# Peptides against a protein of PDB entry 4CIC: the designs that were tried, part 46

Target 1, 148 residues: chain A of PDB entry 4CIC
Amino acid sequence: KVSTKGHYGVQAMFDLAQHFGEGPVSLKSIAERQGLSEPYLEQLIAVLRKAGLVKSVRGAQGGYILAREPRDIKVGDIIRVLEGPIAPVESVSQDDPEHSLKFDFSVTKSVWEKVKKSIEEVLDSITLADMLKDAEEAQMAQGYMYYI
Target 2, 147 residues: chain B of PDB entry 4CIC
Amino acid sequence: KVSTKGHYGVQAMFDLAQHFGEGPVSLKSIAERQGLSEPYLEQLIAVLRKAGLVKSVRGAQGGYILAREPRDIKVGDIIRVLEGPIAPVESVSQDDPEHSLKFDFSVTKSVWEKVKKSIEEVLDSITLADMLKDAEEAQMAQGYMYY

## One batch from the design tools (peptide; made by RFdiffusion4, then SolubleMPNN)

Design b2_p13_2_s1 (from b2_p13_2, 7 letters changed)
Fold by OpenDDE base, seed 4:
Structure b2_p13_2_s1 (fold): chain B 148 residues (1-148), chain C 147 residues (1-147), chain A 13 residues (1-13)
Amino acid sequence: as target 1 above (148 residues)
Amino acid sequence: as target 2 above (147 residues)
Amino acid sequence: KDAIYGDENTAIL
């Protein structure tokens, strides 16, 4: 599962991509457009900024911008920053050290590695620029549906 | 992330596949081999049985068997039974009805649908029979390293 | 909107 954190992080990064080149965007405006709480968005943006995906601009017209062009930010980059390595299975918490025989079941591990690789390939194939293009195509398709 | 439930469910189903055709396997023996608690395994097996992936055999030599041949059970079938529909994002719990503007952000949804499809394709391409074959190949490879 | 793998506490990738 992409966590709520990963999901909203991609939404926030996409909002910044839609405004790329227009200058800094306030967290309030992102929160309003994306249906996020501003305090939650502050936490996400802090992580994304530390990872160098977002820059802060100071001043009365300050806010946030993408640190790189939308084409240079993969969805996989955002997810790795927010959630860490894409792992298809939770690390079984060592909650019971006596009975957690780490049966390193090599075959089941291979299944999860195949899933991991497949997800990484998908997420690394999609940039914020691809998402912008998909949004434009969707708006055009909706526009045509109102004229027919 | 596949849950602990999905992960251990696949392990338990694979254990039953390794014994397919040998008769019913006790939950105790599965639990011991797979490093699972027997009570936890009982809960998993109850779900898998209700879904028709596992059958119970009664009697002194009773236990559980696969309800279908290993080739007729996909990893995706096991995961869907244990976890429900394969999705790539948590349903944002409607915990705050006032501020959950369900921004049906079609583009982000499309990203997640692509991930979903990719996961489904992988999990539906792997059967318990494929896992049995992979285990045999791994044992052969280990055997050759000792000679 | 289908959650990944049904259980809320199940962080499925």
Scores: peptide ipSAE 0.036, ipTM 0.787, DockQ to the pose 0.237; fails the geometry check
Fold by OpenDDE base, seed 2:
Structure b2_p13_2_s1 (fold): chain B 148 residues (1-148), chain C 147 residues (1-147), chain A 13 residues (1-13)
Amino acid sequence: as target 1 above (148 residues)
Amino acid sequence: as target 2 above (147 residues)
Amino acid sequence: KDAIYGDENTAIL
């Protein structure tokens, strides 16, 4: 299950990518388009801004913009900012040094490290620009299904 | 982080794999070797037994055994039994048909489906036999560091 | 301390 925080963080960043170059987007308009509560989105945007993925613009047409081009923001970067390191296998067993648990623990740990690496590779292979392209292709495909 | 249930389920199944062919292993001995509470292990083993991954043996030397050979049990099979389907992206959006949310939702969903598929491929590529082999290789490597 | 699988707060699982 994707955490609500990671899921909505990627949605909010994707909304900002769709409007990239059009100027600042208000939190209210992002919240309405993405089906998010404005207070929850404020918390997400505050974290993303502190990490330098989002910029705040002040003024009558103030709001938020991406701090980088969509091609320079990976999904993995968004997830690491919101959730921290993608699943550090924190070994539960730092506290008891004496038991034979060390060996069985090492093999089981290797399984989870393989899973972690695979997740990181996938999330680091997808940019906001790739998501924009996938969106455009899906819109075109739907448009063609109405003309056939 | 792996769920405690998935993590300890894989450890308990790996302990049974290390003793495969030696006869039934008591829950107490698994709990002691794996640092698990016996009541927690009983709950895990009950689920694994119901799924047909583990068999109960009755008698004075009673306990549990793997129901299949270690090569015929994937880590993915253990996780699916304990946790259910690996991350069903339950689309939160079955209930409201009217909003423009469908499209942005589809692209974001595709990202999570790619992650899901990648996890499934990894967990389905690792058997208890692969874990036994990795254990033997690590023991040999440690033995060679002492000589 | 965020779980790949079971923590309600962790993004991927």
Scores: peptide ipSAE 0.039, ipTM 0.791, DockQ to the pose 0.347; fails the geometry check
Fold by OpenDDE base, seed 3:
Structure b2_p13_2_s1 (fold): chain B 148 residues (1-148), chain C 147 residues (1-147), chain A 13 residues (1-13)
Amino acid sequence: as target 1 above (148 residues)
Amino acid sequence: as target 2 above (147 residues)
Amino acid sequence: KDAIYGDENTAIL
């Protein structure tokens, strides 16, 4: 399961993508739209900023913007920044030498590597620009349902 | 992340597949080979048995066997039995109406549905028979590196 | 801490 952190991180980045080119968005406005606490969003934005996915703008009209165009940000980039590498299995911590998974079952490892690769391929195939397009198509489809 | 439960469940089922046709395997022998505690394995096997993936054999040579042939058991079947439906996102519990994800962002949901589908396709494409074949090929490849 | 999917007790993905 994508963590709540990864999920809300993608939502916050998508919110910034929807406002891309309109100028800085306040954390308050993102938090209100995404149903997030402002303190939680501040922590997410701090990580995303450190990774160079968002920029802080100072001033009365200050806030956050995407650091790159929506087409240059993959969902996989957001997830890797927030969660680290996509790991399909919990690495049992190397720190307990007695319960170390001594059986490097290459075969079971291969199953999880196949899962990992598939997740990475999907997440790296979706940009914030693709998500914007999907949102526009969905909004048009809903608009047509109100006119019929 | 595949939980430790799912991971060890696949390992235990694969161990039973390696011994398929040899008769019942003791929980002790599976636990020793897989580096699992016997009590933990007993809990896993109880779930797998209830789902009809394994059978218990009684007697002095008793233990567990696969309930179906290795070709008729997908990794996805094992995983769905142990963990339930593959959910790509934690459902924020519906029980807090104030923190309810009020934005059914159909778009973000679609991303996670694509991830779910890709994982289901991978896990449903791999049988215990495929894993047995991969193990044989790996053993042969190691044998050739020693010559 | 490479955990995209879920806190301590969460299932497969």
Scores: peptide ipSAE 0.035, ipTM 0.784, DockQ to the pose 0.244; fails the geometry check
Fold by OpenDDE base, seed 1:
Structure b2_p13_2_s1 (fold): chain B 148 residues (1-148), chain C 147 residues (1-147), chain A 13 residues (1-13)
Amino acid sequence: as target 1 above (148 residues)
Amino acid sequence: as target 2 above (147 residues)
Amino acid sequence: KDAIYGDENTAIL
């Protein structure tokens, strides 16, 4: 499962992509458009900024921008920054010595590695530019449905 | 992430697959081979039995067997039984009214649906028979490294 | 709504 953090992080990055080239957007405006709390968004943006996915612009019309073009940011990049490496199974904490029978059953591990790889391939195949295109196509399709 | 429940459920089902055709195996023997607690395995097996993936055999040499052949049980079937439908995102509990701005942002949802579909395709492409074959191939490869 | 992925808190995928 993508965490709430990953989900909202992708949503916030997508909002920044929609405004790419229009200048910096305020956290308040992102929070309002995306239905996020501003304090929660501040935490997400701080992580994304530290990872070099967003830039802060200072001044009265300051805010945040994407640090790269939407085509140069994969959904997988956002998820890896917010949540770390895609792990299909919880790492059983090594700290229970009674459950420390690390039967690293190689075959079951291989199933989870196949799942991991599949997820990585999907998330690394989707850019913020692809998401922008999908949004435009969806709006066009809705526009056509209102005229029929 | 696959839960501990899903992980151990697949492991227990794989143990039953390795013994398929040999008769019923005890929960104790599965627990010992798989490094699981017997009480935890009892809970997993109860769910898997209710879902018709395993059968209980009664008697002194009783225990559990797969209810179907290993080729007829997908990893996805096991996971769906233990954990429910593959959900790539946590359902934000509807109960926080302040976060109840269900901006079901259709585009972000579509990303997660693509992830879901990809996971389903992988898990539904792997049977217990495929896992048995992979285990045999791994043992053969280890055998060849010793020579 | 039954979700396959495990416990609520930390499940990335």
Scores: peptide ipSAE 0.034, ipTM 0.784, DockQ to the pose 0.393; fails the geometry check

Design b2_p13_2_s2 (from b2_p13_2, 7 letters changed)
Fold by OpenDDE base, seed 3:
Structure b2_p13_2_s2 (fold): chain B 148 residues (1-148), chain C 147 residues (1-147), chain A 13 residues (1-13)
Amino acid sequence: as target 1 above (148 residues)
Amino acid sequence: as target 2 above (147 residues)
Amino acid sequence: KDAIYGDENHAIL
């Protein structure tokens, strides 16, 4: 499961992509549109900013912008920044040697590696630009459904 | 993440696949080979048995067997039995209307649906028979590395 | 409610 953090992080980044080129978006306006608390969004934005995906703009019309074009930001980049490496199985922390899964079940490990690779391929195949396009297509389809 | 439950469930089912046709395997022997506690394995086996993936055999040589051939059991079947449907995002329980994500972000939902489909395709493409074959190939490769 | 996708905090897909 993409954590709530990853899910909301992708939503917040998508909101910034929808406003890309329009100037800085206030944290408040993102929070309102995404149904997020401002304090929670501040934590997400701080991580995304530190990773160089988002820039802070200062001033009376200050806020946040994407640090790169929507085409240059993959969903996989956002998830890796917020959640770390995609790990299909909990790495049993090496710190308990008695419950360390000593059995290098290479076969079961290979199953989870295949799952990992598949998830990475999907998330790295989707950019914020692809999401913008999908949103435009969906809005056009809805617009046509109101005219029929 | 496949939960610890899903991970160990696949390991336990794979252990039963390795012994398929040899008769019933004791829960103790599975637990020892898989590095699992017997009580934890009992809980897993109870779920797998109820789902019809495993059969219990009674007697002095009692234990567990696969209920179907290894080729007729997908990794996806094991995971769905143990963990339920593959859900890439927590469905925010409808029970808290104030924190219900009202925004049907159809676009973000479609991303997670693509991820779900990809995981399902991978897990449904792998049978216990495929895992047995991969284990045999790995043992052969190790055998050749010792010569 | 152990869905495939781990605990609330670190549920990698």
Scores: peptide ipSAE 0.041, ipTM 0.797, DockQ to the pose 0.547; fails the geometry check
Fold by OpenDDE base, seed 4:
Structure b2_p13_2_s2 (fold): chain B 148 residues (1-148), chain C 147 residues (1-147), chain A 13 residues (1-13)
Amino acid sequence: as target 1 above (148 residues)
Amino acid sequence: as target 2 above (147 residues)
Amino acid sequence: KDAIYGDENHAIL
């Protein structure tokens, strides 16, 4: 499962994409729009900033912006920054040495590698620009349903 | 991440597939081969049995068998039984009513639905019979490296 | 609804 961290990280990055080119967005405004706690969002943004996906702007109109255009940020890039490498199975902690006959059944490993590859392909095929386009299409479709 | 339950559940089901047609396998023998604790395996097998993926056989040669042929059991079926519906994101527990402006951004939901579909397609494309075949091919490839 | 990927902090898939 994409962790709560990955989920809300993608939401926060998408909010920044919606405001791309309008200038810096405050953490408070992102938190309010996305239904996130401001302290939690601050932790997410700190990680995303260190990874070079977000920039901090200082001053009276200070806040955050995307560090790249929405088309140059994949969902997979956001997830890898927040959660690390896409791993379909938890690395079973090596902590029980007696049962450490990790019969790493190459066959079961192959199943999880196939799952991993499939997720990576999906997440690397979706940019923040694709998400913006999907949002516009959804708004237009809803708009048509109120005019009929 | 597939939970430890899902991972070891697939291993245990694969062990039963390797012995399919040979009769009942004891939990002890599965636990020894798969490097699992017998009490943990007992919990997994109890769930798999209730879901109708495994059958219990009683008697002196008692144990467990697959309830269906290996070709009729998908990895996706095992995962759904052990872990429930494949959900790419945790259902953020509804328990904080004040922050319940779940702006269920249809767009972010769409991303996770695409991921879900992709995982389901992979896991539903792999049967225990496919895993048996892959194991045989891997053993043959290793055998050729020693001759 | 036991979540496949249940550790809140680090669970991709």
Scores: peptide ipSAE 0.040, ipTM 0.799, DockQ to the pose 0.542; fails the geometry check
Fold by OpenDDE base, seed 1:
Structure b2_p13_2_s2 (fold): chain B 148 residues (1-148), chain C 147 residues (1-147), chain A 13 residues (1-13)
Amino acid sequence: as target 1 above (148 residues)
Amino acid sequence: as target 2 above (147 residues)
Amino acid sequence: KDAIYGDENHAIL
């Protein structure tokens, strides 16, 4: 499961994408719109900033912006930054010598590698720009449903 | 991540697939071959049996067998039995009213649904028979590297 | 390390 950290990190990055080009967004405003606690969001943004996905803007109208255009940020990039490498199974730490006879049967490992690859392909195929487009299409579809 | 439960469940089911048609396999022998504790394997097998993926055979040469042919058991079936539905994100329990303003933005949800679907497609595309074939091919490839 | 999918109890990813 994508952790709560990954989930909310994608939400926060998507909020910044929706405001891309409008200037810096305050953490407070992101937290309010995304239903996140501001302290939790601060921790997420600190990690995302350190990874170079977000920039901090200083000043009276300061806040955060995406460090790159929405099209240049994959969901997979956000997840890898927040959660690390996509790993379908916990790597049994090689360091337990008593469990050293875990024949990590190459075949079962190959199943998890196939799952990993599939997840990576999906997450790397979705950009923040794709998410913006999907949101606009969903809003238009809802708008049409209210006018009929 | 596939839990340790799902991982070892697939290993145990694969061991039973390797012995399919040879008769009942003891939990002890599965545990030894798969590097599992017998008590842990007993818990896994109990769940798999209840789900109808495994059968218990009683008697002096009793043990466990697959309830269906290896081709009729998907990895996805094993995982769903052991872990429940494939859920890429923890469903934020709707029951926290203070966090009720979690706009589960339809767009972010759609990302996780795409991930879910992709995982389901992979796990439902792999049978225990496919795993047996992959094991045989790997053994043959290793044999050819020694000649 | 909160691995992407590593709630020990809720397994799929």
Scores: peptide ipSAE 0.043, ipTM 0.796, DockQ to the pose 0.220; fails the geometry check
Fold by OpenDDE base, seed 5:
Structure b2_p13_2_s2 (fold): chain B 148 residues (1-148), chain C 147 residues (1-147), chain A 13 residues (1-13)
Amino acid sequence: as target 1 above (148 residues)
Amino acid sequence: as target 2 above (147 residues)
Amino acid sequence: KDAIYGDENHAIL
């Protein structure tokens, strides 16, 4: 599962993408718009900032901005920062060197590696810019539904 | 993450696939070969049996067999039986009807739906027969490394 | 406030 941390991290990054170029947004405003607790969002933003995905701006109109353009931030980048490497299965510790279990273990491992690769490919194929475009298209579709 | 239940369920089903056509295997023998506790394996096998992926055979040579050929059992079938539907994110309960959160929620949801679909496609593309073949190929490759 | 770690039983990711 994408953890609650990964999920809300993507939401917070998407909120920052929607306001990209408009200047710094306050954590309070992100928390309100995304239905997040401000203390929880502070922890997420601290990690994202340390990873260089978000920048803090200080001043009277201070807050946070994306550190890069929305097209240069993949969903996979956000998830890796918040959750670490995509691991479909926990690394069952290779702690038992003795058993002939190496063979069966290798085949089942290859299944999970295929799953991992597939997830990585999907998450690395989606940028915050793609999400913005999908949002605009959805908004246009809703707008047309009110005119028909 | 695939749960420990899903992971060990696939291992147990693969063990049964390796012995397919040789007759029933005991839970004890599966547990020993897969490094599983017998009580834990009993719980897994009970679920897999209820789902019709495994059959119990009674008698002096009793045990378990695959209920279908290895080619007719996908990894995705095993995972869905043990873990239910593939859900990349928990359904955050739609409990707050008031907030304008519907729009942003839809776009982020589409990301997770794409991830879900991708996982389903992979898991549904791999059968126990494919795993058997991969095992044979790996064994042959090891055999050639000794010559 | 406990992180609702979704039940380890259903997590494919």
Scores: peptide ipSAE 0.041, ipTM 0.799, DockQ to the pose 0.152; fails the geometry check

Design b2_p13_2_s3 (from b2_p13_2, 8 letters changed)
Fold by OpenDDE base, seed 4:
Structure b2_p13_2_s3 (fold): chain B 148 residues (1-148), chain C 147 residues (1-147), chain A 13 residues (1-13)
Amino acid sequence: as target 1 above (148 residues)
Amino acid sequence: as target 2 above (147 residues)
Amino acid sequence: KSAIYGDDEHALL
């Protein structure tokens, strides 16, 4: 499962992509459109900014913009920034050192590596530009449904 | 990330697959081989049994067996039993009903559906029999490294 | 942290 952090991070980045080229977007406006709390969004944006996916603009018309074009930001890049390396299994915390014979069960590990690879391939195949295109296509399809 | 529950559930099911046809395996022996606590394994096995993936055998030589052949149990089946439907995104708990405008953002949902489909395809492509074969191949490869 | 199927804030897939 993509965490709530990853999920909302992709939503916030997509909102910034929809406004790309229109200038800085306020966190308040993103929060309102995406149904996020502004304080939660501030935390997400702080991480995304440190990773160089978002830029802050200062001033009366200040806010945030994408640091790169939507085509140059993969969903996988956003997820890796927010959640770290795509790991198919949680590292079992070493809470019991005596009985955690980490049977490094190579076969089970290979299953999870296959899952990881498939996820990485999907997330790295989707850009914010692809998401913009999908949104436009969906909006056109809805428009046609109201005219029939 | 597969949960600890899913991870250890697959390990326990694989242990039962390695002993398939040899008769019932005790929870103690599975726990020892897989590095699991016996109480934790009991909880996993209880779920797997209710789902019909495992059978309990009673008596002095009692224990657990796979309910089906290893080829008839997908990793995806084990994961769905232990963790529920493969969901690529956590369901945001409806904890704040007033401000959870669930913007059913169809585009973001489509990304997660693509991820879900990819995971399902992988997990449903791997059986316990495939895992047994991979283990045999790995053991042979190690054997050749020593000669 | 049970990420693919669990409620934990830090859990990727």
Scores: peptide ipSAE 0.038, ipTM 0.801, DockQ to the pose 0.474; fails the geometry check
Fold by OpenDDE base, seed 3:
Structure b2_p13_2_s3 (fold): chain B 148 residues (1-148), chain C 147 residues (1-147), chain A 13 residues (1-13)
Amino acid sequence: as target 1 above (148 residues)
Amino acid sequence: as target 2 above (147 residues)
Amino acid sequence: KSAIYGDDEHALL
């Protein structure tokens, strides 16, 4: 399961993508639209800003903007920033050498590496621009269903 | 992350696949080979048995066997039995209607559905027989590095 | 810090 952090991080970044070019968006407005607590969103935005995916704008019309164009931000970039490397298996903590899986199960490891690669390929194939396009297509499809 | 339960469940099923046709394997021997506690393995085997992936054999030479041939057991089957349906996102508990993601983010949902489908396709493409073959190939490759 | 799959002992993905 994508963590709530990854899920909400992608939602917050998508909200910023929808407002890209309109100027800075307040954390309050993102929190309201995304159903997030403002303090939780502040923590997410702080991480995303430190990673250079988001910029802070100061002033009365201050807030946040994407640091790059939506086409230059992959879902995989957002997930790696928030959650770190995609790991298909919990790294059994290296700290207990007695319970360290000493068995070089190269075969089982290869299964999880295939899963990892597959997830990375999917997440790196989707940009915020692709998500914007999908949203526009969905909105048009809904608009057509209201006119029929 | 595949849970430790899913990871160790695949390891235990792979151990049973390596001994397929040799008769029943004791939980103790599986636990020793896989670096698992016997009580933890008992819990995994109980679930796998209830799902019909494993059979218990009674007697002095008793233990466990695969209930089907290794070619008829996908990694995805093992995982679905141990962990349930592959769900890409934590289901935000339906129980708090105030924090319920009221936003039908069809777009974000579609991202996670693509991830789910990709994982299912990978896990359903790998059988225990494929894993046995990969192990044999790896053992042969190591054998050639020693000569 | 849990990767994509959450800290829950039971969650694939």
Scores: peptide ipSAE 0.040, ipTM 0.797, DockQ to the pose 0.247; fails the geometry check
Fold by OpenDDE base, seed 1:
Structure b2_p13_2_s3 (fold): chain B 148 residues (1-148), chain C 147 residues (1-147), chain A 13 residues (1-13)
Amino acid sequence: as target 1 above (148 residues)
Amino acid sequence: as target 2 above (147 residues)
Amino acid sequence: KSAIYGDDEHALL
């Protein structure tokens, strides 16, 4: 499962994408819009900043901005930063030597590698710009449904 | 991550597929070949049996068999039985009413639905028969590297 | 509800 961390990280990055070009956004305003706790969001933003996906702006109108354009940030980039490499199977901890009959059957491993590759392809095919476009299209579609 | 339950469930089902048509396989023999504890395997097999993926055979040469041919069992079927529906996001427990600002933004949800669909498509495209074929091809390829 | 994805707070899968 995409962790709560990955999920909320994508939400926070999407919020920053919606405000891209408008200047720095406060953590408080992101937290309010995304329904996140500000302390939790601070932890997420700290990781995203260290990874170079987010920049901090200092000053009275300070906050955070995307470090790159929305088109240059994949969902896969956000997830890899927050959760690490996409791994479809829990790495059986090497630490139990007795159950270390590592017949990690190459065949079952190949199934999980196929799943991994498929997830990577999906997440690397979606940018924050694609998400912005999907949001605009959804809003336009809702607008049309209110006029009928 | 596919849970250990899903992972080992696929291994156990694959072992049963390798022995399909040879008669019933004992839990002990599956456990030994797959590096699983017999009690853990018993729990997995009980779930798989209830779902109709495995049959139990009674008697001195009793054990378990696949309930269907390997071609008629998808990896996705095994995973759904063991783990439930493929859900790429943890269902945020409805139970915290204060953080229940369910702005489950339709857009972020759509990303996870795309991931879900992709996983389902992969797991539903792989049968136990496909896994058997891949194992045979891998064994043949290893045989050719020794000559 | 045991979802396919283990309780590891950090795992996509």
Scores: peptide ipSAE 0.040, ipTM 0.799, DockQ to the pose 0.532; fails the geometry check
Fold by OpenDDE base, seed 5:
Structure b2_p13_2_s3 (fold): chain B 148 residues (1-148), chain C 147 residues (1-147), chain A 13 residues (1-13)
Amino acid sequence: as target 1 above (148 residues)
Amino acid sequence: as target 2 above (147 residues)
Amino acid sequence: KSAIYGDDEHALL
């Protein structure tokens, strides 16, 4: 499951993508549009900013912008920044070295590695630009349903 | 992340696959080989049995067997039984109806649906028989590194 | 709570 952090991070980044080229967007406005608490969004944006996906603009019309074009930001990039490496299995190995499953059979690991790779491929195949296009197409399709 | 439950469930099912055709395996022996607690394995096996993936055999040589051939059990089947439907995002909708994100934009949902589909395709492409074959190939490859 | 990493029982991702 994508964490709430990953999910909301993608939503916030998508909101910034929708306003890309229009100038800085306030956290308040993102929070209102995306149904997020402003304090939670501040934490997400701080991480995304540190990773260089978002820039802060200071001033009277200050706020946040994407640090790169929407086409140059993959969903996978956002998820990796917020959640770390896509790990299909928790590394059981970090918290209890005594419960190092000595028999973590190479075969079970290979299953999870295949899952990981598949998820990575999907998330790395989707950019914020692709999401924008999908949104436009969906909005056009809704518009056409009102004219039919 | 595959849950500990899903992970250990796949391990336990793979252990049963390795012994498929040899008769019933005791939970104790599975627990010992897979590094699982017997009580935890009992809970997993109870779920897997209820789902019809495992059968209990009673008697002096009692234990558990796969209910189907290893080729007829997908990793996806095991995961769905243990974890339910592959949901790439928690449905935020269940715990706080007021925090029903009214703007759960169709576009963000479509991303997670693509992820879901991809995971399902992978997990449904891998059978316990494929895992057995991969284990044999890996064991043979290790054997060849000693010659 | 990370939904991927936080609930050991049900998070495939």
Scores: peptide ipSAE 0.042, ipTM 0.804, DockQ to the pose 0.229; fails the geometry check

